# Peptides against a protein of PDB entry 3C2G: the designs that were tried, part 53

Target 1, 209 residues: chain A of PDB entry 3C2G
Amino acid sequence: IRTFDLLGLLLHDSDAIDGFVRSDGVGAITTVVQYPNNDLIRAGCKLLLQVSDAKALAKTPLENILPFLLRLIEIHPDDEVIYSGTGFLSNVVAHKQHVKDIAIRSNAIFLLHTIISKYPRLDELTDAPKRNRVCEIICNCLRTLNNFLMMWIPTPNGETKTAGPNEKQQVCKFIEIDILKKLMSCLSCEGMDTPGLLELRSTILRSFI

## One batch from the design tools (peptide; made by RFdiffusion4, then SolubleMPNN)

Design b2_p14_8_s1 (from b2_p14_8, 8 letters changed)
Fold by OpenDDE base, seed 1:
Parts: structure tokens; sequence; C-alpha cells
Structure b2_p14_8_s1 (fold): chain B 209 residues (1-209), chain A 14 residues (1-14)
């Protein structure tokens, strides 16, 4: 724990972050968070979020790291772990087709649906810190989903990957009545990515039905 | 589990 807090204090600039990532720092964190200690898992996932935009991640093999992180988020009902893990996922898949493919093969679409489905409506959360954290988690999920969906949208330049039948089915789960009612309850919340929510819905309705 | 508690107690203060 103290080592991750100290590392977080040293990783303030892009060159230090890139140096840590090039030294297999992400693999080191994922090894340490295998221990069944909640405070260690929180600290490790927070450090992963801090390095999640590193340029060096484009050269880091993520085939073992992403499936492990997705499983960690699935098992741990901790908002700080889920926030950090969904934040990491959203940043690491951005602009990286290969990383999107690893996440999707690792059942990320269904996991993101499960995360959103487990939280109460934001309008039922009276505690402002808890409501804000749940809002940030949902925004991380939406941003990640929109990043996946863009792979299957026809581009003018002719390389359209078709979504498989399983991926199409998992994407269509986000337009079911119960999940739509939950997502619509977020539209009135301060800090909600309302554009990202509307984009997700419109893309599913236009390209996946 | 009892094993998870023993493992959690064996983790260094990292």
Amino acid sequence: as target 1 above (209 residues)
Amino acid sequence: SPLDRALAASVPDL
C-alpha cells in the first residue's frame, strides 16, 4: 500500500509515467493486486488509473493484464476499484484497435452492462460523494462502450469489421427497458456524460437492430 | 474464507 502511494507521488510527469510503464510497472501492479487485500487492490487500481493514458501502453502487451483486470472488477463490489478499473479500461482502449479486441474477447461488453445494472438509480442516491462516484463509473462505462461500437460503424474508407452475433446480442442489452430506464434517470444528474449516453443509444438503434 | 484472511494478513504493507 505505502509503496503504491509513494509511486503515485513520483508519477507526476509524462516521462516518469512512461518510464514506469516501460519497466513493466503495469505487470508489477497486476501481480501485487492478486493478493486478497482490499486496501492493496484499491491502491493498485488507483495507480493503474494514474498511468492509464501513458504513451508507452501502446507497446505494452495487454493480453494477460486486461482479462485479469476485468475479472478483478467483476469480483470486487468496491466503488473505488470499479471506478479505477473502468477508468483504466476506458483510457487504455482509446485509439487502440488491438486493445479493444482483447477487451471484447474478454467479455468486457457484458461486464460493463453488469456494472451499470448493479448500481441504483442516481436519483435514489442522497449522498453526494457516492452519487458522484457512481456517475463517474457510469460515464467510464459509456465512454468505453462508445469506443467499442465505433469499430463496427461503417467508415467512408471501406474497412468495416462486422460485429459477431454474440457481440451484437451483448450490445442490444443496452436498449432493454430496464437498463434504458436506469440510464435515462442519469440525464438529470450533474456530471453525467449526456452526449455519450445519447451517442450509445443512437448508435445501437441505427447500426445493431 | 479463512484462507483469504490468512493470505490478506501475509501481504506486506506495499
Scores: peptide ipSAE 0.025, ipTM 0.568, DockQ to the pose 0.021; fails the geometry check
Fold by OpenDDE base, seed 3:
Structure b2_p14_8_s1 (fold): chain B 209 residues (1-209), chain A 14 residues (1-14)
Amino acid sequence: as target 1 above (209 residues)
Amino acid sequence: SPLDRALAASVPDL
């Protein structure tokens, strides 16, 4: 725990972060968070979030790391782990087609649906810190989903990949009535990615139905 | 690895 907190204090600039990532720092964190210690898992996932936008990640093999993190997010009830893990996911998939493909094969679309579904409506959360953290988690999920959907949107000038039947089915779950009611409860929350929510809905309705 | 052994030994203080 204290070692990850110290590393998080030392990794304050992009060059230090890139140096850590080039030294297999992400692999080292994922080795350590395999231990059944909640505080260690929380600290390790927070450190993963801090390095998640590193340029060096484009050269890091994520085939073993990303499925492990997705499984950790799936089984861990802790909002700080979910926040950090969805933040990491949303940053690592940005502008990286191969990382999107790894995440999707690792059931990330369904996991993001499960994450959004498990939280109360934001309008029912009276505790402002809890509401804000849940809002941030949902925003991380929306940003990740929109990044996935972009792979399958026809562009006027390019061969677009078609979503497989399973991916299409998983995407269409985000327009079901119960998840829509949940997502609509977010529209009144300060700090909600309302544009990203509207984009998700619009893209599903135009391209996946 | 040597790193995995050092990490495993330091887990209580990590």
Scores: peptide ipSAE 0.025, ipTM 0.558, DockQ to the pose 0.024; fails the geometry check
Fold by OpenDDE base, seed 2:
Structure b2_p14_8_s1 (fold): chain B 209 residues (1-209), chain A 14 residues (1-14)
Amino acid sequence: as target 1 above (209 residues)
Amino acid sequence: SPLDRALAASVPDL
């Protein structure tokens, strides 16, 4: 735990972060968070979030790491783990087609739906710290999902991957009435990515229906 | 589980 806090204090510049990632630091954290200690898992996932935008991650093999982290987020009920893990996922898939493909094959679209489905509406949360953390988790889920949808949007250059029937079905779950009510409850939250929510809805309605 | 608690207690202060 203290080692991850100390590492988090040393990893403030992009060159130190890239150096850590090139030294298999993500694999090292992933090995340590296999221990059934909640504080260790929180500290490790927080450190993963801190390095999640590193340029060196484009050269890091994530085929074993990313499925493990998705499973950790699926089984862990901890908001801090879910926040850090969805934050990591949203950053690591950004601008990286191969990482998006790994995440989608690892059932990430359904996991994002499951995460949003587990939380109450934000208007039902009276505790402001809890409400803000749930809002941030939902923003991380939306940003990740928008990054996936971009692969299936027609580009001016005519190169479009088509979503498979399973991926299309999983994406269409985000326009179900109960999910839409939860997502709409976020529009009044301070710090909500309202553009990202509107983009998601517009993309699903235009490209998946 | 009791095993998870024993494993968690065996983790160094990382």
Scores: peptide ipSAE 0.024, ipTM 0.552, DockQ to the pose 0.021; fails the geometry check
Fold by OpenDDE base, seed 5:
Structure b2_p14_8_s1 (fold): chain B 209 residues (1-209), chain A 14 residues (1-14)
Amino acid sequence: as target 1 above (209 residues)
Amino acid sequence: SPLDRALAASVPDL
């Protein structure tokens, strides 16, 4: 735990972060968070979030790391783990087609649906810190989903991958009435990615139906 | 498990 806090204090510059990632620092963290210690898992996932935008991650094999992190988020009911893990996911999939493909094969779309579905409506959360954290988690999920959907949107200048039938089915779950009611309850919350929510809905309705 | 508790207690202050 203190080692991760100290590493987090040293990893403020892009060169140190890239140096850590090039030294298999992400693999090291994922090895350590296999221990059944919630505080260690929180600290490790927070450190993963801190390095999640590193340029060196484009050269890091994520085939073993990403499925493990997705499983960690699935099994931990901890908002800090879910926040950090969804934050990491949203950053690592950005502009990286191969990482998107790994995440999708690892059931990430359904996991993100499960995360959003498990939280109460934001308008039912009276505790402001809890509401803000849940809002941030939903924003991380939305950003990740929009990044996935971009692979299947017809671009004027590229071979569009077609979503498989399973991926299409998983994406269409985000337009079901219960999840839509939940997502609509977020629109009044301060800090909500309202553009990302509208983009998700618009993209699903235009390209997946 | 008892093992998970022992592991959680044996994790150094990482």
Scores: peptide ipSAE 0.025, ipTM 0.575, DockQ to the pose 0.021; fails the geometry check

Design b2_p14_8_s2 (from b2_p14_8, 10 letters changed)
Fold by OpenDDE base, seed 2:
Structure b2_p14_8_s2 (fold): chain B 209 residues (1-209), chain A 14 residues (1-14)
Amino acid sequence: as target 1 above (209 residues)
Amino acid sequence: SPLDRSLAASEPDD
């Protein structure tokens, strides 16, 4: 716990973060969070989020790390773990086709749907901090989904990958009325990137059009 | 075309 807090305090610049990642820092965190300590898992996932935009991640083998993280957020009913984990996931797959493929093969699309589905409606959450955290988690999930969907959107000058039938079916689950309502509820949360959420909504809807 | 999005790694409160 203290070590992750210290690392979080030291890793304020992009070069230090990149150095940590180059030194297999992500692998080290994933090793540490295997211990059955909730505080350690929270701290480790938070640190993962803090290093999730490192350039060195593009060169880091994630074939073992990413499935492990996905399993971790699947089995831990902890908002902080889920927030950090989904945030990490959204960032690590961004602009990295090979990482997107690893995540998708590891059932990430279904997991994102499961996460969103398990949370209550935001209107049922009277506690503002809890409501905001749930909104952020939903946003992280949807951002990750959007990053996946970008692979299948035709670009004017490029070959577009086609989503497989299973991926299409999993994506179709996000047009469920309860999912759409949760997305819409997030638009009303203060401090949220409303333009970003609207764009995401548009992308999701266009994927079915 | 819409670009991939990233979340800022630093929360303002951290």
Scores: peptide ipSAE 0.111, ipTM 0.732, DockQ to the pose 0.128; fails the geometry check
Fold by OpenDDE base, seed 4:
Structure b2_p14_8_s2 (fold): chain B 209 residues (1-209), chain A 14 residues (1-14)
Amino acid sequence: as target 1 above (209 residues)
Amino acid sequence: SPLDRSLAASEPDD
């Protein structure tokens, strides 16, 4: 805990964050969070989120790290871990085709659906901090999905990858009425990425029309 | 894609 707090304090500078990542800092964190200590796992995942936008991640081998993190956020019961992990995932795949490919091969699309499905409707949550955290998790999942879908949208230059049949089937699960209701409920939460959610809605519609 | 989005890491509470 204290070590991750110290690292968090030291890593407020973008160059320091990039240096940490270049020195296999992400690998070091993932090693530490393999121990069955919930405090370490929470602190480690928070630190992952803090470094998740580092430029050096584009040069970091994530073939072993990313599948591990995906498994962690699949099984861990702590919302703070899920928040940090899904936030990291959304950022680490952004603008990085090779990382998107690793995530997709590791069943990330289905995992995002699973995470969203585990949470109740936001209107059933009376505790405001809990409701907001759940909303943020859903938003992180949906942002990640949008980042995946962007690969399959035709660009003016005509170079578009086609989603495989399995990926298409997994994406189709996000048009379920319960998922759509949760998406809409997130639009009512203050401080959420409303433009991003609206963009996702547009992207989903374009993917199915 | 140029339309990819990232979560702002600098939330003031973190």
Scores: peptide ipSAE 0.107, ipTM 0.732, DockQ to the pose 0.118
Fold by OpenDDE base, seed 5:
Structure b2_p14_8_s2 (fold): chain B 209 residues (1-209), chain A 14 residues (1-14)
Amino acid sequence: as target 1 above (209 residues)
Amino acid sequence: SPLDRSLAASEPDD
């Protein structure tokens, strides 16, 4: 716990973060969070989030790490773990086709839907910090989904990968009225990137059209 | 993809 806090406090420099990642820091964290300690898991996932935008991640083999993290998020009902984990997922798949493929093969799309589905409607949350955290989690999920969807959007310069039938079906679940209502409810949360949410919504909806 | 988004690390230290 203290080690992760210390590392989190020291990892403010991009070169230091890259150095940590190059030294298999992500693997080290994922090893540590396998222990059944909630505080350790929270701290580890937070640290993962903090290093999740490291350029060195593009060179890190994630075939064993990413499925484990996805499972961790799936089984932990902890908002902080889910927030950090979905944030990490969003960032780690960004601009990395090979990582997107690993995540998708590891049932990430369905997991994102499951996460959003498990949270109550934001109008039912009276605690502002809780409501905001839930909004952030939903945003992380939708951002991750958007990053996946970018693979299947035709680009002028390349052959568009086609989503498999299972992936299409899983993506279609995000246009369910309950999911859309939850997304819309996030627009009322203070401190949220409302324009970003609207853009994500638009992209998702356009992907079905 | 250039349209991919990342979460900004700037959570204000509350």
Scores: peptide ipSAE 0.117, ipTM 0.728, DockQ to the pose 0.115; fails the geometry check
Fold by OpenDDE base, seed 1:
Order: structure tokens, then C-alpha cells, then sequence
Structure b2_p14_8_s2 (fold): chain B 209 residues (1-209), chain A 14 residues (1-14)
């Protein structure tokens, strides 16, 4: 039983998860996964996903952690690492403007596009577990993108940041025909957040076209 | 207002 497996078994309670995060648990995981062991990296990223909704993350400095995770996802072709990492990313940026800014400065939008682009069309995958995992990864990427786009949508009572020209260009890549075909293939998968994916499409079209 | 979305962090331990 690996350390991360043991921690995963202990972290079923929200208070325990929050306590782990308050004790720099995310930093500890990030340190451990720097060792080039695929099993360790998988276990560490899975644990990150498990703690990704902790309240204490709002108080955790992520300036060094988030760029490292983005780089890890970029260089590892492992679907389990990509799934856990993109899931963590989607959750950690949710409702946290400062974390969104860190991710965007670290080229997260481009990375999300790259991740989606590297996978085949779902209809080309005959293995159901593999197909479902790929669909989940694409959904995680698109959810993360939608969370970023919320920054640039005017609210009745809020100051809205304007997206820079580079961000606009990167977002526009998600309406390319190959990306749209992959999105449509995800809409046909059972159990997927179809309303959320359609919302993203609508948001992109309204904001940047 | 449009809301951010989160993934359910607890994968059921298969």
C-alpha cells in the first residue's frame, strides 16, 4: 500500500481533507510527484483530485504548485494523470479569480486545447473504458475553459476583466471543426454533463464571435 | 449570473 493510497483511504471526510490541505498537503504531493515514477505520479494526481474541492485551497498559495501541475500534465501521456490533473484544475480554479489568473498566465488555455487535440475521436475508440476516460478528460478540459470564460462575462454588479488578444485567439481555437467534432462525440456519451458542454459552446460563441 | 462548475471530487472507489 503506497502512502498516497493510504492517504486516499483516510481522506473521505471533508474536515480531514481540509486539514490535509491546511497542512500544506498539496505542496507535499507536488514535491513527491517530482520523482520520475509513473505509479507515484498517478497516485499523487489522484489524491490531488480527491482534495481539489477543499475550502482551504482558497487560502493556499498556488503560484508554484499550479504551473508545476500544468507542466506535469503537458509532458505525461498517461490518461489517468491527465484525468486527475484536469479534474483538479477545473475544481481549483472554480470560484477563485486569483487561481484562474495564475492558470491563464501559465498558458492553461493553450494546454487544454493541446490535450483535447491529442486524443482521437471517440467513435474511433472501441474499448468502452478507454472511450469513457477520454470523454471525461475532454469534459474536464471544457469545464475548466468555461470557468475561465466566466471571468470575461459581464455581471450586473461586477467589474469585468477584458480578455487579452492572446486569450481571445486561444479560446477561438476551440471552435475549430476538429474540436467541435470531439465535443459532439462527448455529447453522445452516457452520463456526461451535456448541458455544461452546450453552455460552453454558447459561451464561446457569445464572447468571442 | 453564470456560475463556475466543479467536478465531483469523490470518485467512488471501485
Amino acid sequence: as target 1 above (209 residues)
Amino acid sequence: SPLDRSLAASEPDD
Scores: peptide ipSAE 0.107, ipTM 0.730, DockQ to the pose 0.123

Design b2_p14_8_s3 (from b2_p14_8, 8 letters changed)
Fold by OpenDDE base, seed 2:
Order: structure tokens, then C-alpha cells, then sequence
Structure b2_p14_8_s3 (fold): chain B 209 residues (1-209), chain A 14 residues (1-14)
């Protein structure tokens, strides 16, 4: 627990983070969080989030790491773990087509929908810290989805990948009224990426409706 | 322009 906190304190510049990642730091964290200790899992996932934007991740094999993290998020009900894990996921897939493919093959789109579906509406949460954390989780999920959808938008050079029928079906679930209400509720939260949420809405409508 | 987005800031360690 304290070890991960200490590492987090040391990793404040991009070079140090890249050095950690190049030394298989992500693999080391994923090994440690395999132990059934909630505090350890929280600390490990938080550290993952802290290194999730490292350039060195583009050269890191994630074929085993990413499916493991997705499974961890799926089975662990801890908001802090889910926040850190979905944050990591959103960042690690950004600008990396190969990583997006791994995540999608590992049923990430459905998982994101499941996470959002399990949380209550924000207006039903009276505790401000809890409400804010739930909002952040939903935003992380939606940001991740938006990053996936970017694969299926025409590029300036005219190249476009096509989503498979299963992916299309899974994405269509995000236009369900309950999901849309939760998305809209996040727009009123402080510190949320409102432009990103609006962009996602536009992307979904343009791509699948 | 539509681009991938990242969570720019991580929470500080406890």
C-alpha cells in the first residue's frame, strides 16, 4: 500500500513515468493487485492511472494486462478501483489503435455500459463526494467509448474502419434513455469534461443514428 | 476536430 503511494509521489515528471513503464512497471502493478487486498488494489489502480498517459505505453504489450484490468473492474465494486481503472482504460486506448482493438475484443464496450447501468442517477445521490466520484466514473466510461468511436469516423485521407455488428449493437445501448439521462446529469457536475461529453453525444448520433 | 481524449490530471496519492 505505502509502496504504491511512495511510487506515486516520485512519478511527477514524464521522464520518470516513462522510465517506470519501460521497466515493466505496469506489469509489476498488475501482478501486485492480484492479491485480494482492497487497499492494495486501490493503491495499485491509482498508480496505473498516474502512468496511463506515458508515451512508453505505446511500446508496451498490453494483451495480457488489459483483459486482466477489465476483469478486475468487472468484479470489484469499489468506486475508487472503478474510477482509476476506467481512467486508465480511457488514457491507455487513446491514440493507440492496437490497444483499442484489445479492449474491444475483451468486451470493453459492454463493460462500460454495465458500469454506467449499475450506478444510480446522480440526483438520487445526496452525498456530494459519492456523487462526484460516480460522475467521474461515468465520464471516464464515456470518454473511453468516445475514443473507441473515433476508430469508425472517416479520416481526412478517406480511410474508415467499419464497426462490426456486435460493436454496433453494444454502442447502440448507450442511446438508451436511462444512459442518456445519466450522461446529461454529468454535465451539471463541477470539473467534468463537458465538451467531451457533448462530443460523444454528437459522435454517437452521427455514427449510429 | 474529433480527437481521442485523455484524462489530463490524476489525483494525487494519499
Amino acid sequence: as target 1 above (209 residues)
Amino acid sequence: SAIDRSLAASEPPD
Scores: peptide ipSAE 0.152, ipTM 0.752, DockQ to the pose 0.108
Fold by OpenDDE base, seed 4:
Structure b2_p14_8_s3 (fold): chain B 209 residues (1-209), chain A 14 residues (1-14)
Amino acid sequence: as target 1 above (209 residues)
Amino acid sequence: SAIDRSLAASEPPD
C-alpha cells in the first residue's frame, strides 16, 4: 500500500509515468494485484488509473494485462476497484484501436453493461460520497463505451471498421430504459461533467439511430 | 468530429 502511494506521489510527472510504463510498470502492478489482498488490489488499481493516460501504453503489450483486469473488475465487487479499473480501461483504450480490439474481444462491452446494471438507482443512495462514486463508475463505463463506438463511426476518409453482429447486439443493450435512467441520474450528481455526460448521451443515441 | 475521451487521471493533490 505504501509503495503504491509513494509511486503515486512520484508519478505526477508525465516523463516519470512514461518511464514507469516503459519499464513494464503496468505488468508489475498486474502481478502484485494477483495476490488476494483487497487493500493491495485497491492500491494497485488506483495506481493503474494514475498511469492510464501514459503515452508509453501505446507501445505496451496489453494482450494479457487487459483480460486480467477485466476479469478482476468482474469478480471483485469493490467500488474503488471498479472505479479505478473502469477509469483505466476508458483511458487505455482511448485513441488506441488495437487496445479497443483487445478489450472488445475480452467481452468488455458486456462487462460494462453488467457493471451499470448491478448498481442501484442513484436516488436510492442517500450517502453522497457513495452516490458520487457510483456516478463516476457509470460515467467511466459510458466513456469507455463511447470510445469503442468511435471506432465504428464513419470517418470522412471512408475507412470505417464495422462492428460485428455480436458487438452490435451488446451495444444495443445500452439503450435499455434502465441504463438510460441511470445515465440521466448522473447529471444530478455534484461535480460531474454535465456537458460531457450530455455528449456521451448524444453519441450513444446517435449510434443507434 | 467525435473524439475519444479520457478521464483526467490526476486527482487534484489532496
Scores: peptide ipSAE 0.166, ipTM 0.753, DockQ to the pose 0.126; fails the geometry check
Fold by OpenDDE base, seed 5:
Order: structure tokens, then C-alpha cells, then sequence
Structure b2_p14_8_s3 (fold): chain B 209 residues (1-209), chain A 14 residues (1-14)
């Protein structure tokens, strides 16, 4: 725990973060969070989030790391773990087709839907910090999904990958009325990127409707 | 052009 806190304090510059990642820092964190200590898991996932935009991640083998993290998020009810993990996921897949493929093969799309589905409606949450955190988690999930969807949007300069039937089915679940209501509720949360949420919603809807 | 989005790593200090 203390080590992760210290690393979190030191990893404020991009060079240090890249150095950490190049030194298999992500692998080290994922090894540590395998221990059944909730505080350690929380701290480790937070650190993962902090390094999640590192350029060095493009060169990091994630075949073993990413499935493990997805499982961790799946089994942990801790909002902080889920927030950090989904945030990490959204960033690590960004601009990295090979990482997107790993995540999708590891059932990430379904997991994102599951996460959103498990949370209550935001109007049922009276605690503002809790409500905001839930909104952020939903946003992370939708951002991740959006990043996946980018693979299947026809680009003028590339071979369009087509989503498989399973992926299409899983994505279609995000247009369920209950999920849409949760997204709409997030738009009223303070400090949320409302334009970003609307963009994500629009992308999701346009991709499948 | 549709681009991937990233979460800003800077959480406001508690």
C-alpha cells in the first residue's frame, strides 16, 4: 500500500510514468493486486489508472494483464476499484487496436454492460459523492465502449473491421431503456463532462440504430 | 474524424 502511494506521488511526469511502464510496472502492480487485500487492490488499481495513458503501454504485452484486470473488476464490488479499473481500461485500449482485441476477446463489452446494470439509478442515490462516482464509472464504461466502437466505424483510410455477431449483440444491450436512463441521469451530475457523455451516447446510438 | 477518448489522469486532489 505504501509503495503504491509513494509511486503515485512520484509519477506525475510523463517520463517517469513511461519509465515505470517500460520496467514492467503494470505487470508488477497486477502481480501485487492478486493478493486478497482490498486496500492493496484499491491502491494498485488507482496506480494503474495513473499510468494508464503512458505511451509505453503500446509496447507492453497485455495478454495476461488485461484479462486479469477485467476479472478483478468483475468480482470486486468496490466502487474505487471499478472506477480505477474501468478508467484504466478506457485509456489502455485507446489508440491501440491490439489491446482492444484482447479486451473484447476477454468479454470486456459484456462486463461493461454488467457494471452499468449493477448500479442503481442515480436518482436513488442521495449521497452526492457516491452518485458522482457511479456516474464516473458509467462514463468510463461508455468511453471504453466508444473506443471499441471506433474499430467498426468506416474510416476512409482503412479496412473496416466488422464486429462479430456476439459483439453486435452485446453492444445492442447498451441501448436498453434502463441503461439509457442511467446515462441521462449522469448528465445532471456535477463535474461531469456532459458534452462527452452526449457524444458517447450519440456514437453508441448511431452505431447500432 | 471519430477518435478514441481518454480519461484525464488528474483527479482533483481530495
Amino acid sequence: as target 1 above (209 residues)
Amino acid sequence: SAIDRSLAASEPPD
Scores: peptide ipSAE 0.178, ipTM 0.755, DockQ to the pose 0.110
Fold by OpenDDE base, seed 1:
Structure b2_p14_8_s3 (fold): chain B 209 residues (1-209), chain A 14 residues (1-14)
Amino acid sequence: as target 1 above (209 residues)
Amino acid sequence: SAIDRSLAASEPPD
């Protein structure tokens, strides 16, 4: 059984995934993706995405892992790596205030904007698989942003964190015409979380404008 | 209610 086969089997069992994460599996993957091998990087990031919903992540120290991943997805040219990395980021920050704080301190909001800005308009992409992948990346970025914005929405219980001035400025960049056009293009793609994207748009417009 | 969203991690195994 090749190591990859074992990992493939783990992905079908939630307890096995949790066991992998508890055994510093995320740290192990991040070590592997530091080698200059695109196949390893792609496979490693895909595996990160696959374990990104593990309950054990709530107990995993991510102070070193998240900044590294953010740097990777900032620099790496492979759409598959970017897709997996942004997907992982979206899931790992979900429902975890501590993880959101680490990501934001590591300039995640600005990075999400940068990633979206690097891709052409979807209308310029004639290849359907590539267009869909780019759309998914943009959606992952926007979902992650929405998860961050949830921290600053007043809760009925009165605990409202206020976004700092830098965070507000970074969020305001997402209302740029080019970003909005890309968002609208994603709404036309099949299988996308259209309600989520619309919610994000409304949240950005209401909270920072 | 403002709820965090997660991507369905279940890509079918290649």
Scores: peptide ipSAE 0.184, ipTM 0.768, DockQ to the pose 0.123

Design b2_p14_8_s4 (from b2_p14_8, 10 letters changed)
Fold by OpenDDE base, seed 1:
Structure b2_p14_8_s4 (fold): chain B 209 residues (1-209), chain A 14 residues (1-14)
Amino acid sequence: as target 1 above (209 residues)
Amino acid sequence: SPLDRSLARSEPDD
């Protein structure tokens, strides 16, 4: 049994997960996945996803970890790595402005678009497990984008930042017809976060009003 | 106000 598999078996509750994160478990995983072993990289990224909602992550410095993960997702064509990595990203930026800022300056918006663009249309996938995994990846990317866009939507109770011109241009790419078709295909998949996808659509439209 | 969204974390292998 691999170390990451063993850790996955032990991390069944929030206290154990939080303890792992407080002991620099995320840093340990990112160190191990630097070695060129596909099974190890898959297991490590899966473990990252499993701990991605830990409360201790709010106190964990991610300035080096997050850019590394983004680079890993960029260069590794493995669906399982991309699924786990985008899932981790979506969770870790949620409700944490400073983490969103780290991701954005590390070209996360462009990366999300690149990921979605590289996958075929769902109607071209005949294998149900593959189709479902691709749909989940696209959903993770779009959920992450939605979390970023929330920073630039005016709220009654706070001063909102304005997106820079580069960020605005990158967000505009998500309204391309190919991207929209993939989004629509995901809305028809069972078990997907349909409310989240609809929210994203609304958020994108609001960002350009 | 709109809220950020996160996924449920993946479960350990059985």
Scores: peptide ipSAE 0.034, ipTM 0.610, DockQ to the pose 0.118
Fold by OpenDDE base, seed 4:
Structure b2_p14_8_s4 (fold): chain B 209 residues (1-209), chain A 14 residues (1-14)
Amino acid sequence: as target 1 above (209 residues)
Amino acid sequence: SPLDRSLARSEPDD
């Protein structure tokens, strides 16, 4: 815990973060969070989130790391772990096709749906910190989904990958009324990426029309 | 895609 806190304090500089990542820091964190200590897992996942936008991640093999993180999120019903993990996921898949592929093969789309489905409606949450955290988690999930969907949208000048039948089926679950209501409820939360959520809505619509 | 989104790093107090 203290080590991760210290690293969190030191890793505010982009070059330092890149140095950490280049030194297999992400692998080190994932090794540490395999121990059954909830505080350690929380701290480790938070640190993962803090380094998740590092440029050096583009050169980091994530074939073992990403499936592990997805499994961790799946089995830990902890908001802080889920928040950090989904945040990490959203960042590492951004702009990296090979990382998207790893995530998708690891059933990430289904997991995102499961996460969103398990949380209560935001209007049922009276505690503002809890409500905000849940909203952030949903936003992280939806942002990740958007990043996946974007790779299947035809571009005028580029080769577009087509989603496989399994991926299409998994994506179709996000048009459920419950999911859509949760998406819309996030738009009313202060400090949320409203433009991003609106973009996702547009992307979803384009994916199904 | 160049339109893919990433989250900003969480602030230390978050």
Scores: peptide ipSAE 0.033, ipTM 0.605, DockQ to the pose 0.114
Fold by OpenDDE base, seed 5:
Structure b2_p14_8_s4 (fold): chain B 209 residues (1-209), chain A 14 residues (1-14)
Amino acid sequence: as target 1 above (209 residues)
Amino acid sequence: SPLDRSLARSEPDD
């Protein structure tokens, strides 16, 4: 725990973060969070989030790491783990086609839907910090989905990957009224990036049109 | 894709 906190405190510099990642820091964290200790898992996932935008991640093999993290998020009911993990996921897949492919093959789309579906409506949450955290998680999930959807948007050059039938079916679940209501409810949360949420909504809706 | 988004580094919770 203290080690991750210390690393988190030291990893304020982008070069330091990149150095950590180049040194297989993500693999190291993943190894540590395999131990069934909730505090350790929280700290590790938080650290993952902190390094999730590192440029070195583009060169990091994630074939084993990413499926493990997805499974961890799937089975762990902890909001902090889910927040950090989905945040990491959203960032790590950004601008990295090969990482998106790994995530999708590992049923990430389904997982994102499952996560959103498990949370209550935000209007049912009276605790503001909890409500905001749930909103952030939903946003992380939707951002991740958006990053996936970008692969299937036609490029001006006409070459677009087509979503597989399973992926398309899974994506279609995000236009369910319950999911849309949850997204809309996030717009009422204080301190949230409302413009960003609206953009996400628009992108998701456009992807089905 | 230029439309890919990353999380803005949230300021570390003080």
Scores: peptide ipSAE 0.101, ipTM 0.720, DockQ to the pose 0.114
Fold by OpenDDE base, seed 2:
Structure b2_p14_8_s4 (fold): chain B 209 residues (1-209), chain A 14 residues (1-14)
Amino acid sequence: as target 1 above (209 residues)
Amino acid sequence: SPLDRSLARSEPDD
């Protein structure tokens, strides 16, 4: 725990973050979070989030790491773990088609829907810190979904990948009224990525045209 | 957290 905290405090420089990632720092964290200590898992996942936008991740194999993290998020009913994990997922799939493919093959789309579905409506949460954290989690999930959907939008040159039948079915679940209501509720939360949520809305609409 | 990174988003060209 203290080691992860120390690393988190030191990793304010992009070169230091890249150095950590190049030294298999992500693999080291994923090894540590396999132990049944909630505080350690929280700290490890937080550190993952902090390095999740590192340039060096483009050269890091994630074939074993990403499925493990997805499973961790699936089985841990901890908002801090889910927040950090979904944030990590969102960042690592950004601008990396091969990582998107790994995540999708590991049922990431379904997991994102499951996460959003399990949380109550934001208007039912009276505790402001809890409400904000839940909103952030939902936003992370939706941002990740947007990153996936972008791969199926036609490019100006007319080239596009097509979603498989299973992926299409999983994406269709996000147009359920309960999911849409949660999306809309996030727009009212202070400090949230409103432009990103609006972008997702646009992307969803374009995906179903 | 003040240590939270900005979250990255994909571009349509991805």
Scores: peptide ipSAE 0.045, ipTM 0.657, DockQ to the pose 0.352

